# Ledger of designs, part 154: peptides against a protein of PDB entry 2AZE

Target 1, 148 residues: chain A of PDB entry 2AZE
Amino acid sequence: AQECQNLEVERQRRLERIKQKQSQLQELILQQIAFKNLVQRNRHAEQQASRPPPPNSVIHLPFIIVNTSKKTVIDCSISNDKFEYLFNFDNTFEIHDDIEVLKRMGMACGLESGSCSAEDLKMARSLVPKALEPYVTEMAQGTVGGVF
Target 2, 101 residues: chain B of PDB entry 2AZE
Amino acid sequence: GRLEGLTQDLRQLQESEQQLDHLMNICTTQLRLLSEDTDSQRLAYVTCQDLRSIADPAEQMVMVIKAPPETQLQAVDSSENFQISLKSKQGPIDVFLCPEE

## One batch from the design tools (peptide; made by RFdiffusion4, then SolubleMPNN)

Design b1_p23_4_s4 (from b1_p23_4, 6 letters changed)
Fold by OpenDDE base, seed 1:
Structure b1_p23_4_s4 (fold): chain B 148 residues (1-148), chain C 101 residues (1-101), chain A 23 residues (1-23)
Amino acid sequence: as target 1 above (148 residues)
Amino acid sequence: as target 2 above (101 residues)
Amino acid sequence: GSSSKTFTIKGGLFSGVPSYKSP
């Protein structure tokens, strides 16, 4: 009886761990797709332009963005060594990191929200190793969450 | 029996977790390779136009923060003001605004 | 009163900071 109880506790623990790993894997896949898609886009663009963009015209990963109304007044204090910044806003703001930006740019092919067209899914599959393709398909179908 | 059933469940869960671990290893390996690929890193960029595209260009301004790893970002909200503080431990922080069109 | 949320920029391929919207 006690043995069965212990196994039931372990079962629940493993189920929770698997759930966490599923979530982590999905995010990793999205990161891979978004990154590779971005690189592919830029490579194609540079090929078409026959030159890279000016160095100061682009923002390389990693980065974070803060967006706020153009009417927002921002006061900024910066340390002499630029190790510390303090921004005061008189209105609301939003913070987004690079991967969130890429997702909103469509670099993850809509896979993050399960809004993949056939073309989106094809692109997503092409940007991952073969072993990950079935999981990408499951993500697109919204069937991830079960036990393998 | 109950014991046999639970034992079988745990074996199946173990197999599932092993499969997940395998897939995660493949994925993390790919990400590591990307981080080590100079050409990929050179092409891993967005434009200010890209950044503006995810916001309302007519209504929003976009500030870009380039900070080294382990930089602390603190957002403070009060009834009187909104605040962001940045504290780096590994080097200077670069902050700039995306120019408006 | 005031509330605060602290994030740490990570050293991976991406910044690794969750999205945040101030109230």
Scores: peptide ipSAE 0.548, ipTM 0.922, DockQ to the pose 0.911
Fold by OpenDDE base, seed 5:
Structure b1_p23_4_s4 (fold): chain B 148 residues (1-148), chain C 101 residues (1-101), chain A 23 residues (1-23)
Amino acid sequence: as target 1 above (148 residues)
Amino acid sequence: as target 2 above (101 residues)
Amino acid sequence: GSSSKTFTIKGGLFSGVPSYKSP
């Protein structure tokens, strides 16, 4: 009947919306874990060194990186006010943002790929509020959707 | 019947979405608190060594871009060359190279 | 011809730009 058809359409819409929100939540969780883990690492490192690193030796968030071969020729044009940049490369390049860098550094504990060791999972759980721990566990197991 | 089953499914999905929204609110709140914490912001940094660790330091050059919010980044490719264009609306853009080690 | 991909830096806690590899 028409009523059943309408509900089927609504069901599909809700399922897709939930799927999208799940992806968003996972990314938010990874951001939280990566950020807190980074801060924790640096705090410990500074305590061990008994001093902060030189200001020009560190890059604060947020940032973006571009990597290319050392042999790549790069031409750069900059506006007078530095509001506009144009880079020309004679070879391929890659762009990665800060969260991607942190993930590759292991700051997300391998949770982004579900490749967590027992210790990594323990660390990940410790960096989120208690209410999020079950979801972190599900992410590590690759069984997201069982929490609710 | 089928109608009753669908109605029940929708109710269950609504509950699931509400739980999901709750978790998202918790997470976004935590991120907001981190953004407002001065000590956390001070410690939210990477080193050039960190950046090179994700690329081959012997073969790769790593360039860092710090741009204000709403900056547009355009990547262009052609048979002749490859381009990156940056356009900021809120302030100057800072670009620098990680030193080779 | 040429092709382009445009990203916008969101400006939150992170930059918010997806990874990109030039062809």
Scores: peptide ipSAE 0.551, ipTM 0.922, DockQ to the pose 0.907
Fold by OpenDDE base, seed 2:
Structure b1_p23_4_s4 (fold): chain B 148 residues (1-148), chain C 101 residues (1-101), chain A 23 residues (1-23)
Amino acid sequence: as target 1 above (148 residues)
Amino acid sequence: as target 2 above (101 residues)
Amino acid sequence: GSSSKTFTIKGGLFSGVPSYKSP
């Protein structure tokens, strides 16, 4: 009886650990797809333009963004060495990192929300190693979460 | 019996986790390769146009923050004001606005 | 009242900061 109880606790622990790893893997897959898709897009764009974009017109990863109303008053204090910044806002703001930006740009092919078209799914599959393709399919169908 | 069933479940979960670990290793390897590829890094950028496509500067101001790893970002919410604090350990932080055309 | 949320920029390919919206 006690042995069975111990194993049941262990079972639950392992299930939770697997669930956490599944979440991590999904995010890693999205990162891979988004990154490769971004690189592919930019490579194609530069080839079409026959030139790279002006250096000051692009923002390289990694980055984060802060957005707020254009009417928001922002006070900024910067240390001499630029190691420290302090921003004061008189209104609400939002923070988003680079991967979130890429997702909203569609670089993850809608996989993050399970909103892939057939072509989006095909693109997503093409950007991952063979071993990850089944998982991409499950993500697109919203069926991730089972034990395989 | 009950014990045998639980033991079997644990064995299956172990196998499942091993498969999951394998997939994660494959994925992390791919990400590492991307981080080490100079051409990929050169092409890993967005434009202000991209940012405008998701946040219209006509209505929203967008600041871009380039900070070294291990930089601490603190968001503070108070009744008096809203605050963001950035503290870097490894180097200078760059902040700039994405302009509206 | 006042509340604070702290994030760490992880580095690598991406910054690794979760989205945040101030109240």
Scores: peptide ipSAE 0.550, ipTM 0.922, DockQ to the pose 0.927
Fold by OpenDDE base, seed 3:
Structure b1_p23_4_s4 (fold): chain B 148 residues (1-148), chain C 101 residues (1-101), chain A 23 residues (1-23)
Amino acid sequence: as target 1 above (148 residues)
Amino acid sequence: as target 2 above (101 residues)
Amino acid sequence: GSSSKTFTIKGGLFSGVPSYKSP
């Protein structure tokens, strides 16, 4: 009986760990797809324009964005060495990192929400190693989450 | 029996986790390769137009933060104001509005 | 009263900060 109890505890631990790893893998896949897709987009654009974009027109990864109403009053305090910043807002704000931006740009092909067109899914599959393609397909279908 | 069933379940879960670990290793390797590819890094950018496409420029302002790794970002909600604190350990932080704004 | 949430930018390809909306 005690042995069974111990194994049941271990079983639960493993199930939870697998669940966590599944979530992590999905995020990693999205990162890979989004990044590669972004690079391809920009490469193509630069080739078409026969020049890189102006330096001040682009923002390189990594970055974070803060968005708030254009009417929001922001007070900013900066240390002399710029190691510390303090922003005070008189209204609500949102923080999004680069990967979230890429997702919203469609760079993850809608895979993050399971809203992939046939073309989106084709693109997504083309941006991952063959071993990951089945998982991408499952993500697109919303069938990820079970123990395999 | 129950013990045999649990033992079998654990074996199956172990195999499943091993497969999962394998996939994660593949994915992590790909990401590492991307981080080491200078051409990819050069092309890893968004434009202000991109940012405008995801945030309504008519109603929203977008602030960009470029901070070194290990920078601490603290969001504070007080009764009277909202606050963001940034503290870097490895270098200066750069904050700017999208240049095209 | 106040509440706070702290994030750490870990670097790599991406910043690694989850989305946050102030209440």
Scores: peptide ipSAE 0.552, ipTM 0.922, DockQ to the pose 0.932

Design b1_p23_5_s1 (from b1_p23_5, 6 letters changed)
Fold by OpenDDE base, seed 2:
Structure b1_p23_5_s1 (fold): chain B 148 residues (1-148), chain C 101 residues (1-101), chain A 23 residues (1-23)
Amino acid sequence: as target 1 above (148 residues)
Amino acid sequence: as target 2 above (101 residues)
Amino acid sequence: PLTSGLPSHYVAPEDGNQTWTLA
């Protein structure tokens, strides 16, 4: 009886660990797709333009963005060495990391929300190794982890 | 019996986790390859147009933060306080506004 | 906490945490 109880605890522990890894894998896949898609887009764009974009017109990863109403007043204090910043807003703001920006740009092909067209899914599959394609398909269908 | 059933479950979960680990290794390998590819890193950028597409600059101000690794960002967004604190350990932080046009 | 294979990335805060970190 005690042995069975111990194994049940272990079973639950393993299930939770698998669930966590599954979530991590999904995020990694989304990042891979988004990144590769971004690179591909930019490569194509530069080829079409026959030149790279102006240096001051692009933002390389990594970055984060903060957005707020244009009416928001922002007070900023900066340390002498620019190691520290303090921003005070008089209204609410939003923060987005670069991956979220890429997702909102559609670089993850809508896979993050399970809102993929057939074409989007095809693109997503093409941007991952063959071994990951079935998982991408499951993500698009919202069936990941159904066997657990 | 129940013991045998649980033992079997654990074996199956172990196999499932191993498969998952394998997929994760494949994925992380791909990301590492991308990080090692100079051309990919050169092309790993967004434009102001991209940012405008997700945050209307006519209504929203968009501030971009470029910071060294291990930089900490602390944010308070409540009715009583609206604040962002940035602290870098490795170098200066760069902050700029996304142009409206 | 989530990890990424990218060279560097920001980690969003968990519930109740308002601290982002660039890893």
Scores: peptide ipSAE 0.141, ipTM 0.893, DockQ to the pose 0.262
Fold by OpenDDE base, seed 5:
Structure b1_p23_5_s1 (fold): chain B 148 residues (1-148), chain C 101 residues (1-101), chain A 23 residues (1-23)
Amino acid sequence: as target 1 above (148 residues)
Amino acid sequence: as target 2 above (101 residues)
Amino acid sequence: PLTSGLPSHYVAPEDGNQTWTLA
């Protein structure tokens, strides 16, 4: 009886761990897709332009974005060595991670929200190793969650 | 019995976790390869046009922050305080503004 | 094109209640 109790606790523990790993894997897949898709897009664009973009026109990963209303007053304090920054806003702001930016750009093919067209899904699958394709499909279908 | 059933469940869960670990290893390996690929890193960029899709500079001020690894970022967004604090230990922090047009 | 931010002055940053570590 006590042994069974212990095993049930362990079972639940493992289930939770699996769930966490599933979430982590999904995020990693999204990152991979988004990154590869971005690279592919830019490669194509540069090929079409026959040159790289001007250095001052692009932002390389990694980065973060902060946005706020143009009406927001911002006080920026900076150390002399630029090691420390302090921004004070008089209103709300938003912070976006570069991955989030890529997702919003559609670089993850809508997979993050399960909003994949057939073309989106095809693209997503093409950007991952074969072993991950089934998982991508499951993500698109919203069927991830079971143990396999 | 119950014990046998639970034991079997745990074995199955172990196999499932092993499969997940395998997939995760594949994925992390791919990401590492991308991070180590010079050409990929060169092409890993967004434009101001891309950023406008996130927040239109006509309406929003868009700031880009590039900081060295392990930079501490603290943000407070409340009715009483709106603040972002950045502390780097590995180098200077760069801040850029996206133009309106 | 991107332009550099323009700080006004320096004040030591204070701790916030939500923290990230940039990597």
Scores: peptide ipSAE 0.022, ipTM 0.864, DockQ to the pose 0.195
Fold by OpenDDE base, seed 1:
Structure b1_p23_5_s1 (fold): chain B 148 residues (1-148), chain C 101 residues (1-101), chain A 23 residues (1-23)
Amino acid sequence: as target 1 above (148 residues)
Amino acid sequence: as target 2 above (101 residues)
Amino acid sequence: PLTSGLPSHYVAPEDGNQTWTLA
């Protein structure tokens, strides 16, 4: 009886760990797809233009963005060596990391929300190794969560 | 009995976890390959047009922050205080503004 | 193109244009 109880506790622990790993894997897949899709897009664009964009017109990863209303008043203090910044706003602001930006750009093919067209899913599958394709399919269908 | 059933469940869960670990290793390997590929890194960029699609500079002011690794970011967003603090230990922080046009 | 210069103060005028005060 005690042994069964111990095993049940262990079972629950493992189930939770698996759930966490599933979430982590999904995020890793989304990152991979987003990065590769971004690179592919830019490669194609540069090929069409027959040149890279001007250096000062693009922002390389990694980065974060801060946005606020155009009407927001911002005061900024910067150290002499630019090691420290302090921004004071008179209204709310938003912070987004580069991955979130890529997702909003559609670089993850809508897979992050399970809103993939057939074409989006095809693209997503093409951007991952074969071993990950079944999982991408499950993500698109919203069937991730089962124990396999 | 119940013991045998639980034991079998644990074995199955172990196999499932191993499969997940394997898939995650594949993913991390791919991401590492991307980070080590010079051409990929050169092409890993967004444009002002991309940023406008996220937050239109006609309505939103958009700042881009490029900071060295391990830079500390502190943000306060409350009714009484709206503040962002950045502290770098490894070098200067670069801040860019996305123009409206 | 990106603007690398960060002003010490940003305020939006009535017409919605950007105005900056540089340090």
Scores: peptide ipSAE 0.021, ipTM 0.863, DockQ to the pose 0.036
Fold by OpenDDE base, seed 4:
Structure b1_p23_5_s1 (fold): chain B 148 residues (1-148), chain C 101 residues (1-101), chain A 23 residues (1-23)
Amino acid sequence: as target 1 above (148 residues)
Amino acid sequence: as target 2 above (101 residues)
Amino acid sequence: PLTSGLPSHYVAPEDGNQTWTLA
């Protein structure tokens, strides 16, 4: 009846909303893992070196990366106050945010692609609160999406 | 019947969404804590070596852009135009090049 | 070590087909 039809519509709306929230949660988890793992890596490295890296040798978050062929001609125009930049390229370029950089560095332990080794998964789990561990496991297995 | 089944489904979905909301709250709280921790922020950096793993400077030129919050980025990537525009509202933008070593 | 980019003359930015806000 009409009542059942209305409930079916509501069911679909809720399913879609849940799907969206699942995607958002996965991204948040990856960010958390990546950030904590990066901090941990750097802390360990500095301890081993007994000193921090030179200030001009590192880039602190947040940042974005732009890369293009070394053969690409780039014209960069900058305002006097450095509030405005214009880059003109004669060929294609790529833009990456810092989170993507961290993922490619392996800071998210391969969780973003479900390519976690046993050690990667162990690391990932150790970098999230207990309540998030089951979800991390599901992400690693590629089983996120069911009703839970 | 069908009505009872749908009603039960909706109850289950409500529970699932509540669980997701809870997990998201936990996660966002953790991220806020990280952003507020001075030591963590001090250690939240990448090196040129890290960037080389993303795009080899032997083949690619790598620029790093540091911009204040609310900076607008517009990009055009087409056969006829390749352009990036940055407009900051809160301060100067810094651009760095990763050297080839 | 990092090197700062060298600027050219100022040109007003044009609109792009993809827009992001850095935060």
Scores: peptide ipSAE 0.024, ipTM 0.865, DockQ to the pose 0.188

Design b1_p23_5_s2 (from b1_p23_5, 6 letters changed)
Fold by OpenDDE base, seed 5:
Structure b1_p23_5_s2 (fold): chain B 148 residues (1-148), chain C 101 residues (1-101), chain A 23 residues (1-23)
Amino acid sequence: as target 1 above (148 residues)
Amino acid sequence: as target 2 above (101 residues)
Amino acid sequence: PLTSGLPSRYVAPEDGNQTWTLA
């Protein structure tokens, strides 16, 4: 009885760990797809332009974006060495990391929301190793979550 | 019996977790390869146009923060306080604005 | 340069406040 109880606790622990790892894997896959897709896009664009973009016109990863209404008043304090910043806003703001930006750009092919067209899914699959393709498919179908 | 059933379940879960670990290793390897590839890193960028698609500077001010690893970011977004605090340990933080189109 | 490979590059502290650490 006690042994069974211990095993049941362990079972639940493992199930939860698996669930966590599934979530982590999905995020990793999305990152991979997004990064590779971004690189691919930019490579193509630069090839078409026959030159790289001006250095000051692009933002390399990693980065964070803060956006707020243009009407928002911002007070900024910066240390002399620029190690510390303090921004005070008089209204709400939004923060987005680069991955979120890439997702919103469609770089993850809509896989993050399960909104993949056939072409989106094809692209997504093409940007991951073969071993990950089945998982990408399941993500697109929204069927990830079972124990396999 | 119950014990045997649970034991079998745990074995199956172990196998499932091992499969996940394998897939994660593959994925992390790919990401590391991207981070180590100079060409990929050179091409890992967005443009102001991209950012405008997320937040139009005509309506929104878009601020970009480039911070070194281990930088602490604290954000407070409430009726009482709207604040972002940045503290770097490894180098200067760069903040710039995306221009309007 | 991009240093990725982890599920989250911006990690929230355990205290649960609105603080992130860039990994």
Scores: peptide ipSAE 0.127, ipTM 0.893, DockQ to the pose 0.300; fails the geometry check
Fold by OpenDDE base, seed 4:
Structure b1_p23_5_s2 (fold): chain B 148 residues (1-148), chain C 101 residues (1-101), chain A 23 residues (1-23)
Amino acid sequence: as target 1 above (148 residues)
Amino acid sequence: as target 2 above (101 residues)
Amino acid sequence: PLTSGLPSRYVAPEDGNQTWTLA
């Protein structure tokens, strides 16, 4: 009885660890797809334009964005060395990291929400190593979490 | 019995975790390759048009923050305080606005 | 350059406010 109880505890620990790793893996897959898709998009665009974009017109990763209403009053204080910034807003704001931006741009092919068209899924699969393709399929179907 | 069943479950879970670890290693390797590829880094960018597509500057301003690793961002968003604090450890922080046009 | 091999670019500890750390 005690042995069984100990094994049940261990079982739960392993299940939780697996759940955490599944979440991490999904995010890693999305990052990989988003990054590669972004690079491909830009490469293709530059080839079509036969020139790179103006340097001041692009934002290289990594970055984050803050958005708020145009009517929001923002006070900014910056240290002399620009190591410290303080922003005070009179209303709410949103913060998004670059990965979230890429997802909203569709760079993750809708995989993040399981909203993949056939073309999206094909693209997503093409941007990962073969070993990851089954997992991508599961993500698209919303069936991640099964026993391997 | 119960013991045999649990033992079998643990064996299966161990196999599953090993598979996950392998897949994660593949992913991290791919990401490292991207980080080390100069051409990929050059092409890893978004445009102001991209940002406008997700946060329309006609209605909202979009501020871009580029900061070195280990930079701390502290945000307070409450009815009484709306604040963002940035503290870098490794270099200057660059902040700029995306134009509406 | 890109940060690599991390589940998220910014790590946000679960405390009273939103504190992010660029990894």
Scores: peptide ipSAE 0.114, ipTM 0.891, DockQ to the pose 0.330
Fold by OpenDDE base, seed 2:
Structure b1_p23_5_s2 (fold): chain B 148 residues (1-148), chain C 101 residues (1-101), chain A 23 residues (1-23)
Amino acid sequence: as target 1 above (148 residues)
Amino acid sequence: as target 2 above (101 residues)
Amino acid sequence: PLTSGLPSRYVAPEDGNQTWTLA
């Protein structure tokens, strides 16, 4: 009885760990797809323009975005070495990391929300190693983790 | 019996986790390769047009934060307090505004 | 952010606090 109880606890622990890893893997896959798609887009764009974009017109990864109303008053305090910043807003704001920006740009092909067209899914599959393709398909179908 | 059933479940879960770990290793390897590829890193950027498509500069101010790894970002967004705190460990933080045009 | 091949960590407690760990 005690042994069974211990194994049940262990079972639950493993299930939770697997669930966490699944979530992490999905995010990693989305990052890979988004990144490769972004690079591909930019490469094509630069080839078409026959030159790279102006240096001041692009933002390289990694970055974080903060957006708020243009009417929002922002007070900023900066340490001498610029290691610390403190921003005070008089109204609400939003924060988005670069991954979220890429997702909203469609770089993850809508896979993050299960909103993939057939073409989007094809693109997504083409941007991952063969071993990951089945998982991408499951993500698109919303069936990830069904085997557990 | 019940013990045998649980033991079987644990073995199956172990195999499932091993498969999952394998996939994660593959994915992580791909990301590392991308991070090591100079050309890919050169092309890893978004444009002002991209940001405009997400947050309309006509209505929204867009602040860009470039921070080194291990930087901590702490935000409070409530009816009583609106603030963002940044603290880096490895170097200076760069903050700039995305131009409207 | 996309740097080390690891997901960014984000914590958003119910009290309105949000914590990001950049990698």
Scores: peptide ipSAE 0.126, ipTM 0.891, DockQ to the pose 0.405
Fold by OpenDDE base, seed 3:
Structure b1_p23_5_s2 (fold): chain B 148 residues (1-148), chain C 101 residues (1-101), chain A 23 residues (1-23)
Amino acid sequence: as target 1 above (148 residues)
Amino acid sequence: as target 2 above (101 residues)
Amino acid sequence: PLTSGLPSRYVAPEDGNQTWTLA
């Protein structure tokens, strides 16, 4: 009885770890797709323009954005060496990392929300190694979670 | 019996986890390849237009933060306090507004 | 925590506190 109880505890531990890894894998897949898609988009755009965009018009990864209402009052304190910043807002703000930005741009092909069209899914699959294609399909269908 | 069943379950879960680890390694490898490719990194950028598409500067102020690795970001967003603190150990932090603002 | 081939990423703390690290 006690032995079975111990194994059940271990079972739950492993199930939880698997769940966590599934989440991590999904995020890694989304990152891969988003990055490759972004690079592809920009490469194509630069080829069409026959030149790179102006340096001051682009933001290279990695980055973080903070947005708030333009009516929000912001007080900013910066150290002399620019190692420290302090922002005080009088209203709510939002923080988004670069991956979230890419997702909102559609670079992850809507896979992050299960909103993939047939074309989106095709693109997503084309941007990952063959071994990951089945998982991408499952993500698109919302069927991730099975034991495999 | 019950013991045998649990033992079998654990073996199956181990195999499943190993599969996940393998797939994660594949993903990590691909990301490393991207980071090692100079041309890819050169092309890994967004435009101000991209940012406007997700946070319209007509209604929203958009700040961009570029900070060195290991920079600490502390954020408080509550009814009592709205604050962001940045602390870097490896170099200066660059904060700027979208040029279109 | 997640891993990436990029030099740094915004990483939220596991304990859910309000201090993050760009790593």
Scores: peptide ipSAE 0.112, ipTM 0.889, DockQ to the pose 0.248; fails the geometry check

